# Ledger of designs, part 17: peptides against a protein of PDB entry 5D63

Target 1, 292 residues: chain A of PDB entry 5D63
Amino acid sequence: SLRRGIYHIENAGVPSAIDLKDGSSSDGTPIVGWQFTPDTINWHQLWLAEPIPNVADTFTLCNLFSGTYMDLYNGSSEAGTAVNGWQGTAFTTNPHQLWTIKKSSDGTSYKIQNYGSKTFVDLVNGDSSDGAKIAGWTGTWDEGNPHQKWYFNRMSVSSAEAQAAIARNPHIHGTYRGYILDGEYLVLPNATFTQIWKDSGLPGSKWREQIYDCDDFAIAMKAAVGKWGADSWKANGFAIFCGVMLGVNKAGDAAHAYNFTLTKDHADIVFFEPQNGGYLNDIGYDSYMAFY

## One batch from the design tools (peptide; aimed at target 1 C214)

Design b1_p12_8_s1 (made by RFdiffusion4, then SolubleMPNN; from b1_p12_8, 4 letters changed)
Fold by OpenDDE base, seed 4:
Structure b1_p12_8_s1 (fold): chain B 292 residues (1-292), chain A 12 residues (1-12)
Amino acid sequence: as target 1 above (292 residues)
Amino acid sequence: EMAALDALPLAK
């Protein structure tokens, strides 16, 4: 079963992703196939899948950028019916915006079936060009047509997954206490994380004894990421991953405040030093407290 | 200059 989360949805046949054209919030904005760049944010191509309670394998798909929802035009079962962005809510009863998502016959990709029409999200003709039509189309769950098969690349983690990644790290103090602030986190590529750091002004900030030292840098980074999230995305129900840690050195005679994020595979954490923008596997401290 | 905190109590 597909977990709640943010996904980059890629066609199984060609290197094309499900894209909300121009990231527009207007009703009826075309959802199209579009090229993507691995390990980048792919702004208009991120979708929050929200599971519908008591309806098996059924979700709404909210475009992270626009805050609008994947919508089958008029809920029509006709092949070639447009799939568009449209205003909605996460737990709508509108069958035009309800999608049953289950594994395809290959066991790796998914198919996306409209709950009402029972047609499938289809990259028409498998067209790999930017702006290619995505439509509802007749099909079956066991059919091998790659036009209707999609890889769901998870771009977020749950708080539990983040907690597990922290627990696996060797640089955690025995007295560690973690505090979870949100339920689901978009995990940024390091390049994006670094750009937020640069734009925050922290690279030019001067360390000053007590009044602007390590804790101020770490909290400023956390605040910058939070603001970036709020300013960048119209969807709700998720946060941007950026942790703050307090740690003690091996000698026990010094403490430090720093940031951390998750590795690309989401299995581990990597430490981020907001005073110089460096990523480290070992920052020289064992964390006794984190919030994220 | 990059520096650390003054000593802080460890969390329980």
Scores: peptide ipSAE 0.042, ipTM 0.721, DockQ to the pose 0.113
OpenDDE base, seeds 1, 2, 3, 5: peptide ipSAE 0.039, 0.040, 0.041, 0.038; ipTM 0.737, 0.744, 0.739, 0.737; seeds 2, 3 fail the geometry check

Design b1_p12_8_s2 (made by RFdiffusion4, then SolubleMPNN; from b1_p12_8, 6 letters changed)
Fold by OpenDDE base, seed 1:
Structure b1_p12_8_s2 (fold): chain B 292 residues (1-292), chain A 12 residues (1-12)
Amino acid sequence: as target 1 above (292 residues)
Amino acid sequence: TLEELLSLPLAK
C-alpha cells in the first residue's frame, strides 16, 4: 500500500507530472499535465498523500505549494470531469477529495480512483504539452491505458525511515540518542540544500570562539531550512529534512556540531559542514546526539 | 560514557 508522504506524480506514458496550475490556492484552479526537471524542486507538482483511517488505500492529496487539495468537480462520474485544486482538510469526508490509490496491472505504476465516482485521474489523450487537461475518466483497475497510470516518486521520508538511515550509518556512537522533531520530511536535493545555506548568510559568517562556533553554524542552518520551508510551502503536516548532530572524535577528547541530510535514495545520511558547505560521508566524528 | 560526552567542549 502507498505510504503517507510527499510524492511527485508522473505519467507512465509521457514525461508529464500532475501540476497545480501556477500553484494557485484559488478554488477551481486546474490540475494539469506539465513538464518537470528531475532532481529539482518541481514547485507546483508535489503532493502530500494523507491516508484516511479505516478506509483502505484511500487518501487526500494536498498540493504542497498551494495547500489546496485535489478535487473532482462535483464528484461527477462523467468522463472529462475537471480535476482541480480546492480548499479542504487532510481527513475530509468529502468524496470529491478522496482518492483510492493502488497499483496498476503493471505492478509499478499506480492508478488514482476517485472514491465516490469510481472514475480515474486521466491525462486526457496522453497529451504531453504543458497545461494538458487532467480529468476524471471511466476505467478499470486492470486496464493498461497509460493515460491513467502514474508513478509515485516519493520525495519525503518518515521519521522512522530517517531513524533507520541513521542507525545503519557507521559514524554513530554507541551512546547515540536521537530526538525526532517531526513525522514526515521533504528531502531536498543537495543543490537546494546548498542554496538555502548560501541564502542564509552562513558562507559569510565569521567563526568566533564559543560566541559563534560549530553549534551556532549548525543551528543556524537548521533554522534557515525551517524558515525556507515555512516561507515556501502552504501545506502543513510535514517538515524539511535538516538534522543537527553532536559528535565525538576518534580520540574521544573533542566534539563537533554539524548538520546532516539524506542521500537521494533516502537510504543513507550524508553529513553537511555548515562552516564551509561541504558534504561528507565521513566528517571525522561519531554522533552521540541528533535532533531532526 | 554519555555523561563524559556531555562534558566535551564543542570547540570547532
Scores: peptide ipSAE 0.289, ipTM 0.908, DockQ to the pose 0.700
OpenDDE base, seeds 2, 3, 4, 5: peptide ipSAE 0.281, 0.282, 0.279, 0.280; ipTM 0.907, 0.906, 0.905, 0.906

Design b1_p12_8_s3 (made by RFdiffusion4, then SolubleMPNN; from b1_p12_8, 5 letters changed)
Fold by OpenDDE base, seed 4:
Structure b1_p12_8_s3 (fold): chain B 292 residues (1-292), chain A 12 residues (1-12)
Amino acid sequence: as target 1 above (292 residues)
Amino acid sequence: ELEALLALPLAK
């Protein structure tokens, strides 16, 4: 079954993603097909899938940018019914905003069925152009029409997944204690992570003994990422991944504070040095404490 | 136990 998380939803037939036009929060904003750039933040194309308790395989889909929800206009079962952004809540009972999401017959892609109408989210005519219509359309779970098949590329990790990535890293001290601050984390591309670092002013910050040293840099980076998240996205129920670690060297006579994020495949962590903006697989310390 | 305040800076 599909896990709670943030997804980039890409058509199985053409290189087009489900896009909330202009990221607008207005009711009735069209959801359209749009091109995307891999390994970047596609701002209007990220969707938080929230599973509905006690309703199998059924979700709301909240646009991260607008904070509005995928909505089948009037819940109509007519082919060609508009799919729009509309105000809502994560656990709504409005069937216009409830979507049953299950694997297609190919076992890789998903189909997105409106809970009420039983029609499917359809990239009309498989149109790959920017702004192409996405609509509710008649269909079945087993047909092979790529217009109604979607890849759900997960852009977030749960706290448990992050914990697992940390646990398999070789640079963790035997006394390690981790503290989880949130439940679901959007994982940023390094380019975005670096840009936040640059915009924070940290590159121009002066190291000063104790008054502004490694721990201050690391915490300032964490705070900058948090603020960036709050300022960038209208949806709730997730955080932006940026960890803080305290580590000790192999000799046990020196400590350091630094950041970390996740690799592209979400399987591993990579260390980030907020004093110089560098990414390292080995920062020279083994972590005895982290919070993220 | 060692604390972060004992860390050597990368930037001098």
Scores: peptide ipSAE 0.041, ipTM 0.767, DockQ to the pose 0.286
OpenDDE base, seeds 1, 2, 3, 5: peptide ipSAE 0.035, 0.039, 0.037, 0.037; ipTM 0.747, 0.762, 0.763, 0.760; seed 1 fails the geometry check

Design b1_p12_8_s4 (made by RFdiffusion4, then SolubleMPNN; from b1_p12_8, 4 letters changed)
Fold by OpenDDE base, seed 1:
Structure b1_p12_8_s4 (fold): chain B 292 residues (1-292), chain A 12 residues (1-12)
Amino acid sequence: as target 1 above (292 residues)
Amino acid sequence: DLAALDALPLAK
C-alpha cells in the first residue's frame, strides 16, 4: 500500500515525470510529461499523496508547488480526457480528484486509476517530449502498457520514519528526548540545503560569546529552512526537514547545538554544522535533545 | 553544569 507522502512520479517507459505546467494554480492547468533532473527538487513535479480514510488505496494528489489537485476533466471515462490541476481539498469527495493507486503487474511501478471513471493516468503515446499529453485512458490493472505505469519515488519521510533514523544513529545520548513538530517532511538534497544556508546569511555571520553562538546558528538555520518552505510551496500538510540537536561530548564537559538532515536513502541522519556548512557523520557530540 | 551551552566557534 502506498504511504502518505510526497512523490516524484516518473513514467516506467520513458524518462518523463508528471508535471504541472508552469506550476500554475489556475483551474484547468494541463498536467503533462516533462523531463527531470535526478537528485534535484524538480519544482513542478512533486505531489503530496493523501490517503482517503476508509477507501482502500485511494488518494488525492496535491501538486506541492501550486497547491492544486490532480483532476480528471468532468470525470469522463473517454480515452484522451484531459488531466489537469484544479482547486480542491485533501479529503474531497469529488471523484474527479480521487485516485486509486496500486502496484502494477510488474510489482515495482504503480498505476493511477481515477476512482469514478476507472480509467488510468496515461502518458499518451509514451511521448517523452516536454509538454506531452497526460490523459485518462482505458486500461486494466494487469496489462503491461508502460504508458500507464509510474514509479513513485518518495521524496519525504513521516515523523515516525525520521524518529527511527535518529534511533539508529550511534551518536545519541542515553537521556535523549526528541520532539516531533510535524507529521511529514520533504527531505532536501544537500545542494538545496546548502543553498538555503548560504542564502540565510549564516556563512557571513559572526560567532559571538552567548549573544550569537551555536544555538543561534542552529535555530537560524531551522528558521531559514522553514521560511524557504513557506515561500516556495503552496501546498499544506507537510514541512521541510531540518532538525535541531543539543549534544554533549564524551567527556561531558561541553555541549553544542547543531542541525541534522536525512541521508539520500532516508535511513540515516547526517549532522550539519551551521557555523561552517559542513556535513558530518560524527560531529563529536551525543544528542540529548532534538526537535524537528 | 551543561544548562548553558558551551561551544567554541568553528572554522569557516
Scores: peptide ipSAE 0.039, ipTM 0.733, DockQ to the pose 0.255
OpenDDE base, seeds 2, 3, 4, 5: peptide ipSAE 0.033, 0.032, 0.032, 0.036; ipTM 0.735, 0.725, 0.735, 0.735; seed 4 fails the geometry check

## One batch from the design tools (peptide; aimed at target 1 G252 Y288)

Design b2_p13_2 (made by RFdiffusion4)
Pose (drawn by RFdiffusion4):
Structure b2_p13_2 (pose): chain A 292 residues (1-292), chain P 13 residues (1-13)
Amino acid sequence: as target 1 above (292 residues)
Amino acid sequence: SFAQASWDAIKAS
């Protein structure tokens, strides 16, 4: 089963993503194929998949930017029916916004079926051009047609996954305690994490004993990332990944506060120095506390 | 810093 999370959904035949055109929140805004840039935030192409209780392999798909849902127009089973963004709720009973998502016959990509119509999300004619029509279409679960096959590229981690990445890190103090704050996190590319640090004003902040020292920088960065999350996205039910750690050096005589993020493959943590914007695999301190 | 003070408190206990 596809796990709850945020996905960049890529056609298996051509490198086009599912894109809510112009990120528009208007009802009926077309969902189309569009090119993308890896290791960036693709602002119109991120989808929060919310599992439906007791309805196997079935979800709502909420565009992260607009807050609107993937909707099969009037639930029609006619091939070519429009797939658009539409207002809705995470746990709706409206079958126009319910999607059964299971692995295709290639075992890697998925097919997306409308719960009501039993038709599939289809990149019409396999068109790779920007703005290509995506429609509901007749199809089967097992066929190889790439027009109806989609890679769900996971862009978020659960809290359990973030905890696992931290636990595998070699720079964790024996007294370490972590404090989990949310359940599902959008993992940022370093390019975006850095842009938030720049936009927070922290690059210009001066270190001052106690009144604006390492703790202040780290907390400020976390707060800046939290603000960015709420100000940038309209969908609810997730948080942005940015941790704060307190750590102690090997000699046991100095402590430091700093931030952390995750690697691209989501398996490991990487430390971030808020006083200078640097990313480090070893910051010189072992973490005895973290909150994220 | 708070981090240093927190670490010293852990050692004291």

Design b2_p13_2_s1 (made by RFdiffusion4, then SolubleMPNN; from b2_p13_2, 10 letters changed)
Fold by OpenDDE base, seed 5:
Structure b2_p13_2_s1 (fold): chain B 292 residues (1-292), chain A 13 residues (1-13)
Amino acid sequence: as target 1 above (292 residues)
Amino acid sequence: SLSEELWRELLAA
């Protein structure tokens, strides 16, 4: 079963992702195929999949950028029916916006079936061009048609997954206590994380004893990421991953506050020093407290 | 072992 999360949805046949055109929040905005850049934020191509309680394998798909939902126009079962962004809610009963998502016959990709019409999200003719039509189309679950097969690249982690990543890191103190602030986290590429850091003004901030030292830098970074998230995305129900840690050195005679994020594969954490923008696998401290 | 309170005071970096 597909987990709740934020996904980049890529066609199984061509290098095209499901894209809300121009990220527009207008009702009826076309959802189209569009090129993407791996390991970057593909702004208009991120979808929050929210599972519908008591409806097996069925989700709403909220565009992270626009806050609108994947919508089969008029719920029509006709092949070629437009799939658009449309206003909605995560737990809607509108069958135009309910999508049954299950593994395809190849066991790696998914098919996306409209709950009402029973047609499938289709990259029409497998067109790899930017702006290519995505439509509802007749099909079956067992068909091998790559036009209707999609890889769901998970771009987020649950709080439990983040907790697990922290737990297996060797730089965690025996007294460690973690505090989880949210339930689902978009994990940023380092380049984006760094850009937020730069835009925050922290690179020009002056270290000052006690009044603006390591904890201030670390908290300022987290605040900057939080604000970036709020300003960038219209969807709700997720946070941007950026942790704060307090750590003690091996000698036990010095402590430090710093940030951390997750690695690309979401399996590990990497430490971030907000005073210089550096990423480190070992920051020289063992964390005794974190919140994220 | 250090208390958390003591560690907080050592946040000087």
Scores: peptide ipSAE 0.049, ipTM 0.737, DockQ to the pose 0.164
OpenDDE base, seeds 1, 2, 3, 4: peptide ipSAE 0.045, 0.040, 0.046, 0.049; ipTM 0.726, 0.697, 0.723, 0.731

Design b2_p13_2_s2 (made by RFdiffusion4, then SolubleMPNN; from b2_p13_2, 7 letters changed)
Fold by OpenDDE base, seed 3:
Structure b2_p13_2_s2 (fold): chain B 292 residues (1-292), chain A 13 residues (1-13)
Amino acid sequence: as target 1 above (292 residues)
Amino acid sequence: SLSQELWEALKAA
């Protein structure tokens, strides 16, 4: 079953992603096929999938940028019915906004079926051009038509997944205690993480004994990421991943506060030094406390 | 975790 999370949804046949046109929050905004750039945010192409309780394999899909939901126009079962962004709620009963998402016959891609109409999200004619029509279209679960098959690339982690990544890291102190602040986290590319760091003013901040030292830098970075998240996205129900750690070195004669994020595959953490913007697999400290 | 006293004594970076 598809997990709750934020997904970049890519067509199985052509290099096109499900895009909310211009990221507009207006009701009726077209959802279209659009090119994407790997390892970037792809602002208008991120969707929060929220599973509906007690309805098997069924979700709402909230556009992260606009905060609006994928909506089959008038719930029509007619082939070619527009799929648009529309205001909604995560746990709506509106069948226009309920999508059954299950593996296709190939076992890797998914099909997206409207709960009410039983039609499928279709990249019309497999058109790879920017702005290509996405519509509801007749189909079956076992058909191999790539116009209706989608890869769900997970762009977020649950708190449990983050916890597991930390637990796998060798630079964790035996006395480690972690504090989980949220339930689901968008994981940023390093380039975006770095840009937030730059925009925060931290690169120009002066280290000062106690008054503005390692803990201040680390907390300032987390605050900057939090603000960036609030300012960038209209959807709710997720956070931006940025952790703070306190650590002690192997010799036991120095301690440090620093940040961390997740690697591209979400399996591991990487340490981030907010005093210089560096990413390190080994920051020279073992963490005894983290919050994220 | 480490004691508060230890953190205060050791933080210098």
Scores: peptide ipSAE 0.210, ipTM 0.856, DockQ to the pose 0.173
OpenDDE base, seeds 1, 2, 4, 5: peptide ipSAE 0.193, 0.194, 0.196, 0.128; ipTM 0.841, 0.846, 0.846, 0.816

Design b2_p13_2_s3 (made by RFdiffusion4, then SolubleMPNN; from b2_p13_2, 10 letters changed)
Fold by OpenDDE base, seed 2:
Structure b2_p13_2_s3 (fold): chain B 292 residues (1-292), chain A 13 residues (1-13)
Amino acid sequence: as target 1 above (292 residues)
Amino acid sequence: GLAEELWAELKRR
């Protein structure tokens, strides 16, 4: 079963992702196939899948950038019916915006079926060109047609997954207490994380005793990431992952505040020193508290 | 700072 989360949805046949054209929030904006760059933020190609309670394997798909939802035009079952962005809500009852998402016959990709029409999201003709039509099309769950098969690349973690990643890290103090601020987190590539750090002005900030010390740096980074998230995305129901940790050194006589994020595979954390922008597997402290 | 203060508090418990 597909979990709630943010996904980059990639065609199984060609290197094309489901893209909301120009990231526009206008009703009827075409959803199209578009090229993507791995390990980057593909701004118009991220979708928050929200599971519908008591409706098996059924979701709304909210475009992260526009805040609009994947919508089958008029809910038509006709092959070639446009799939567009349209205003909506996460738990809508509008069958035009309800998508049953289950594994395809290959066991790795998914098919996306409109709940009402029972047609499938189809990259028409498997066209790999930018702007290629994505439409509702007739199909079955067991067909192997790659035009209707999609990889759901998870770009986010749940709070539980983040918690588990922290727990696996060897630099966590036995007295560790974590405070979870949100339920779902978009995990940024380090390059993006670093860019936010740069844009925050922190690289030019000077450590000063008490007035601007480690906690100021760490909190400033957290704030910068939060603001970046708010300014960048129109969808709600997720946060940008950026943690703050408080740690103690091995001797127990010095403490430090720093940041952390998740590794690409979301299985581990990596420490980030906001005073110099460095990523470290060992920052020299064991965390006794974190909030993220 | 925050880290030092909270650590100190933790040690007192």
Scores: peptide ipSAE 0.383, ipTM 0.897, DockQ to the pose 0.859
OpenDDE base, seeds 1, 3, 4, 5: peptide ipSAE 0.382, 0.379, 0.296, 0.383; ipTM 0.897, 0.895, 0.853, 0.897

Design b2_p13_2_s4 (made by RFdiffusion4, then SolubleMPNN; from b2_p13_2, 9 letters changed)
Fold by OpenDDE base, seed 2:
Structure b2_p13_2_s4 (fold): chain B 292 residues (1-292), chain A 13 residues (1-13)
Amino acid sequence: as target 1 above (292 residues)
Amino acid sequence: SFSEELWQQLKEE
């Protein structure tokens, strides 16, 4: 089954993603097909899928940017019914906002069925144009119509997945203690991560003994990412991935504080030195503590 | 630093 997480939802037939137009939080804002740029933050095209307890394969889809939810207008089963953003809650009972999401017949894409109407989210005519209509449309789970097939590109990791990525890294000390701060993390592209670093003022900050040393840099970066997240997204129930690590050198006589993030495939961590903005696979320290 | 302090404490445990 689909895991809770943040997804970029891409049509299986054309290079178009499910987009909340202008990222608007207004009720009735059209959800449309829109082009996207791989390996970037597609601001209006990220959706937090929240599984509904005791309802198999059924989710709400919250637009990360607007904080509103995917909504089938009036829950109508008529083909061509608009799909819009609408205010809601993660665990709503409103069938207009409940979506059964399961694998399509091809085993890689998903279909998105409205729980109430049993119609499917459809990129009308497979139109790849920006602003193309997305609507509820009749269909079946077995149909191969690419208008109703969607790739769910996972843009986040669970805390457990992050923990696993850390655990498999060779630069973790045997006495490592990790502290998980949140449950789900949006993983940023390095370019975005770096931009946050730049905007924080850290590039101009100078290391100074005690008064502004490694832990200050690392914590400042963590704080900057946190604030960026809070300022950028209206949805709740996730954080932006940015870890802080405390590490010790091989000799055991020097310690350092630094950051880390996840690689693009979410399988590994990469270390980030907030004092110079560098990404490293080996920062020269083994982490004995992290919080993220 | 915090990193030095915590490391020292952990070594003492």
Scores: peptide ipSAE 0.266, ipTM 0.872, DockQ to the pose 0.865
OpenDDE base, seeds 1, 3, 4, 5: peptide ipSAE 0.260, 0.260, 0.254, 0.266; ipTM 0.869, 0.870, 0.866, 0.872

Design b2_p13_3 (made by RFdiffusion4)
Pose (drawn by RFdiffusion4):
Structure b2_p13_3 (pose): chain A 292 residues (1-292), chain P 13 residues (1-13)
Amino acid sequence: as target 1 above (292 residues)
Amino acid sequence: DAESISDKVAAAM
């Protein structure tokens, strides 16, 4: 089963993503195929998949930017029916906004079926051009037609996954305790994590004993990332990944506060120095506390 | 070890 999370959904035949046109919140805004840039935030192309209770392999798909849902127009089973963004809720009983998502016959890509109509999300004619129509279409679960096959590229981690990445890190103090604050996190590319640090004003902040020292920088960065999340996205039910760690050096005589993020493959953590914007695999300290 | 958690850090959590 596809796990709850945030996905960039890429057609298996051509490198077009599912894109809510112009990120518009208007009801009926077309969902189309569009090109994308890896290792960036693709602002109109991120979808929060919320599992439906007791309805196997079925989800709502909420555009992260607009807060609106993937909706098969009037639930029609006619091939070519429009797939648009529409107002809705995470656990709606409206079948126009319910999607059964299971692996295709290639075992890697998925097919997306409307729960009501039993038709599939289809990149019409396999068109790779920006703005190509995506529609509901007749189809089968097992066929190889790439027009109806989609890679769900996971862009978020559960709290359990973030905890696992931290636990595998070699720079964790024996007294380490972690404090988990949310359940699902959008993992940022370093380019975006850095842009938030720049926009927070921290690059211009001066170190001052106690009144604006390492703890202050680290907390400020976490707060800046939290503000960015709420100000940038309209969908609810996730958080942005940015951790704070306190650590001690090998000699046991100096402590430091700093931030951390995750690697692209989501398996490992990387430390971030908020006083200078650097990313480090070894910051010189072993973490004895983290909150994220 | 120089481990401690400041009031400001505790409040941030």

Design b2_p13_3_s1 (made by RFdiffusion4, then SolubleMPNN; from b2_p13_3, 10 letters changed)
Fold by OpenDDE base, seed 3:
Structure b2_p13_3_s1 (fold): chain B 292 residues (1-292), chain A 13 residues (1-13)
Amino acid sequence: as target 1 above (292 residues)
Amino acid sequence: DAVYESQRIRDFI
C-alpha cells in the first residue's frame, strides 16, 4: 500500500509529471503533464498523499505549492473530464477529491482511480508536451495502458524513517537521545539546502566566542530552513528536514553543534557544518543529542 | 572558513 508522504508523480510512458499549472491556488486550475528536472525541487509537481482512515488505498492529493487538492470536475465519469486543483481538506468526504491508488499490473507503477466515478487519471494520448491534458478516463486495474500508469517517487520521510537513518550512522554516541519534532519531512536536494544556507546570511556571519558560536550557527540554519518552508509552500501537515545535533569528539575534550540532512536515497544521514556549508560523512564528533 | 567548537556544550555531556 502507498504510504502517507510527498510524491513526485511521473508518467510511466513518457517523461512527464503531474503538474498544477503555474502552481495557482484558484479553483479549477488545470492539472497538466509537464517536464521535470530530476534531483531538483519541481515546485508545482509535489503532492502530499493523505490516506483516508478506514477506506482502503484511498487518498487525497494536496499540491504542496498551492495547498489545493486534485479534483475530478463534477465527479463526472465521462472520458476526458478535467482534473483540476480545487480547495479542499485532507480528510474530505467529497468523492471528487478521493483517489484510490494501487499498484498497476506491472507491479511498479500505480494507477489513480477516482473513488466516485471509478475512472482513472489519464495523460491524454500520452502527450509529453508541457501543458498536456490530464483527465479522468475509463479503464481497468489490469490494463497495461501507460497513459494511466504513474510512478510515485517519494520525496519525503516519516519521522520513523528519519530515526532509522540516524540509528544506522556510526557517529552516534552511546548516550544519544533524539527528539522528533514533526511527522513527515520533505527531504531537500543538497543544492537547495545549500542555497537556503547562503540566503540565510550564515556565510557572512562572524564566529564569536560564546555569544555566537557553533550552537548559534546550527540553530540559525534550522530556523532558516523552517522559514524557507513556511514561505515556500501553502500545504500543511509536513516539515522540511533539517536536524540539529550536539556531539563530543573521540578524546572527550571538545563538543560541537552542527546540522544534518538525509542522503538522496533517504537511508542515511549526512552531516552539515553551518559555519562553512560543508557536507561530511564524518564531522569528527559522536552525537549525544539531536532534534529534527 | 574555519570551524570553531564550543566548550560550554561539553559541560552537558
Scores: peptide ipSAE 0.038, ipTM 0.756, DockQ to the pose 0.085
OpenDDE base, seeds 1, 2, 4, 5: peptide ipSAE 0.036, 0.036, 0.036, 0.036; ipTM 0.756, 0.752, 0.743, 0.751

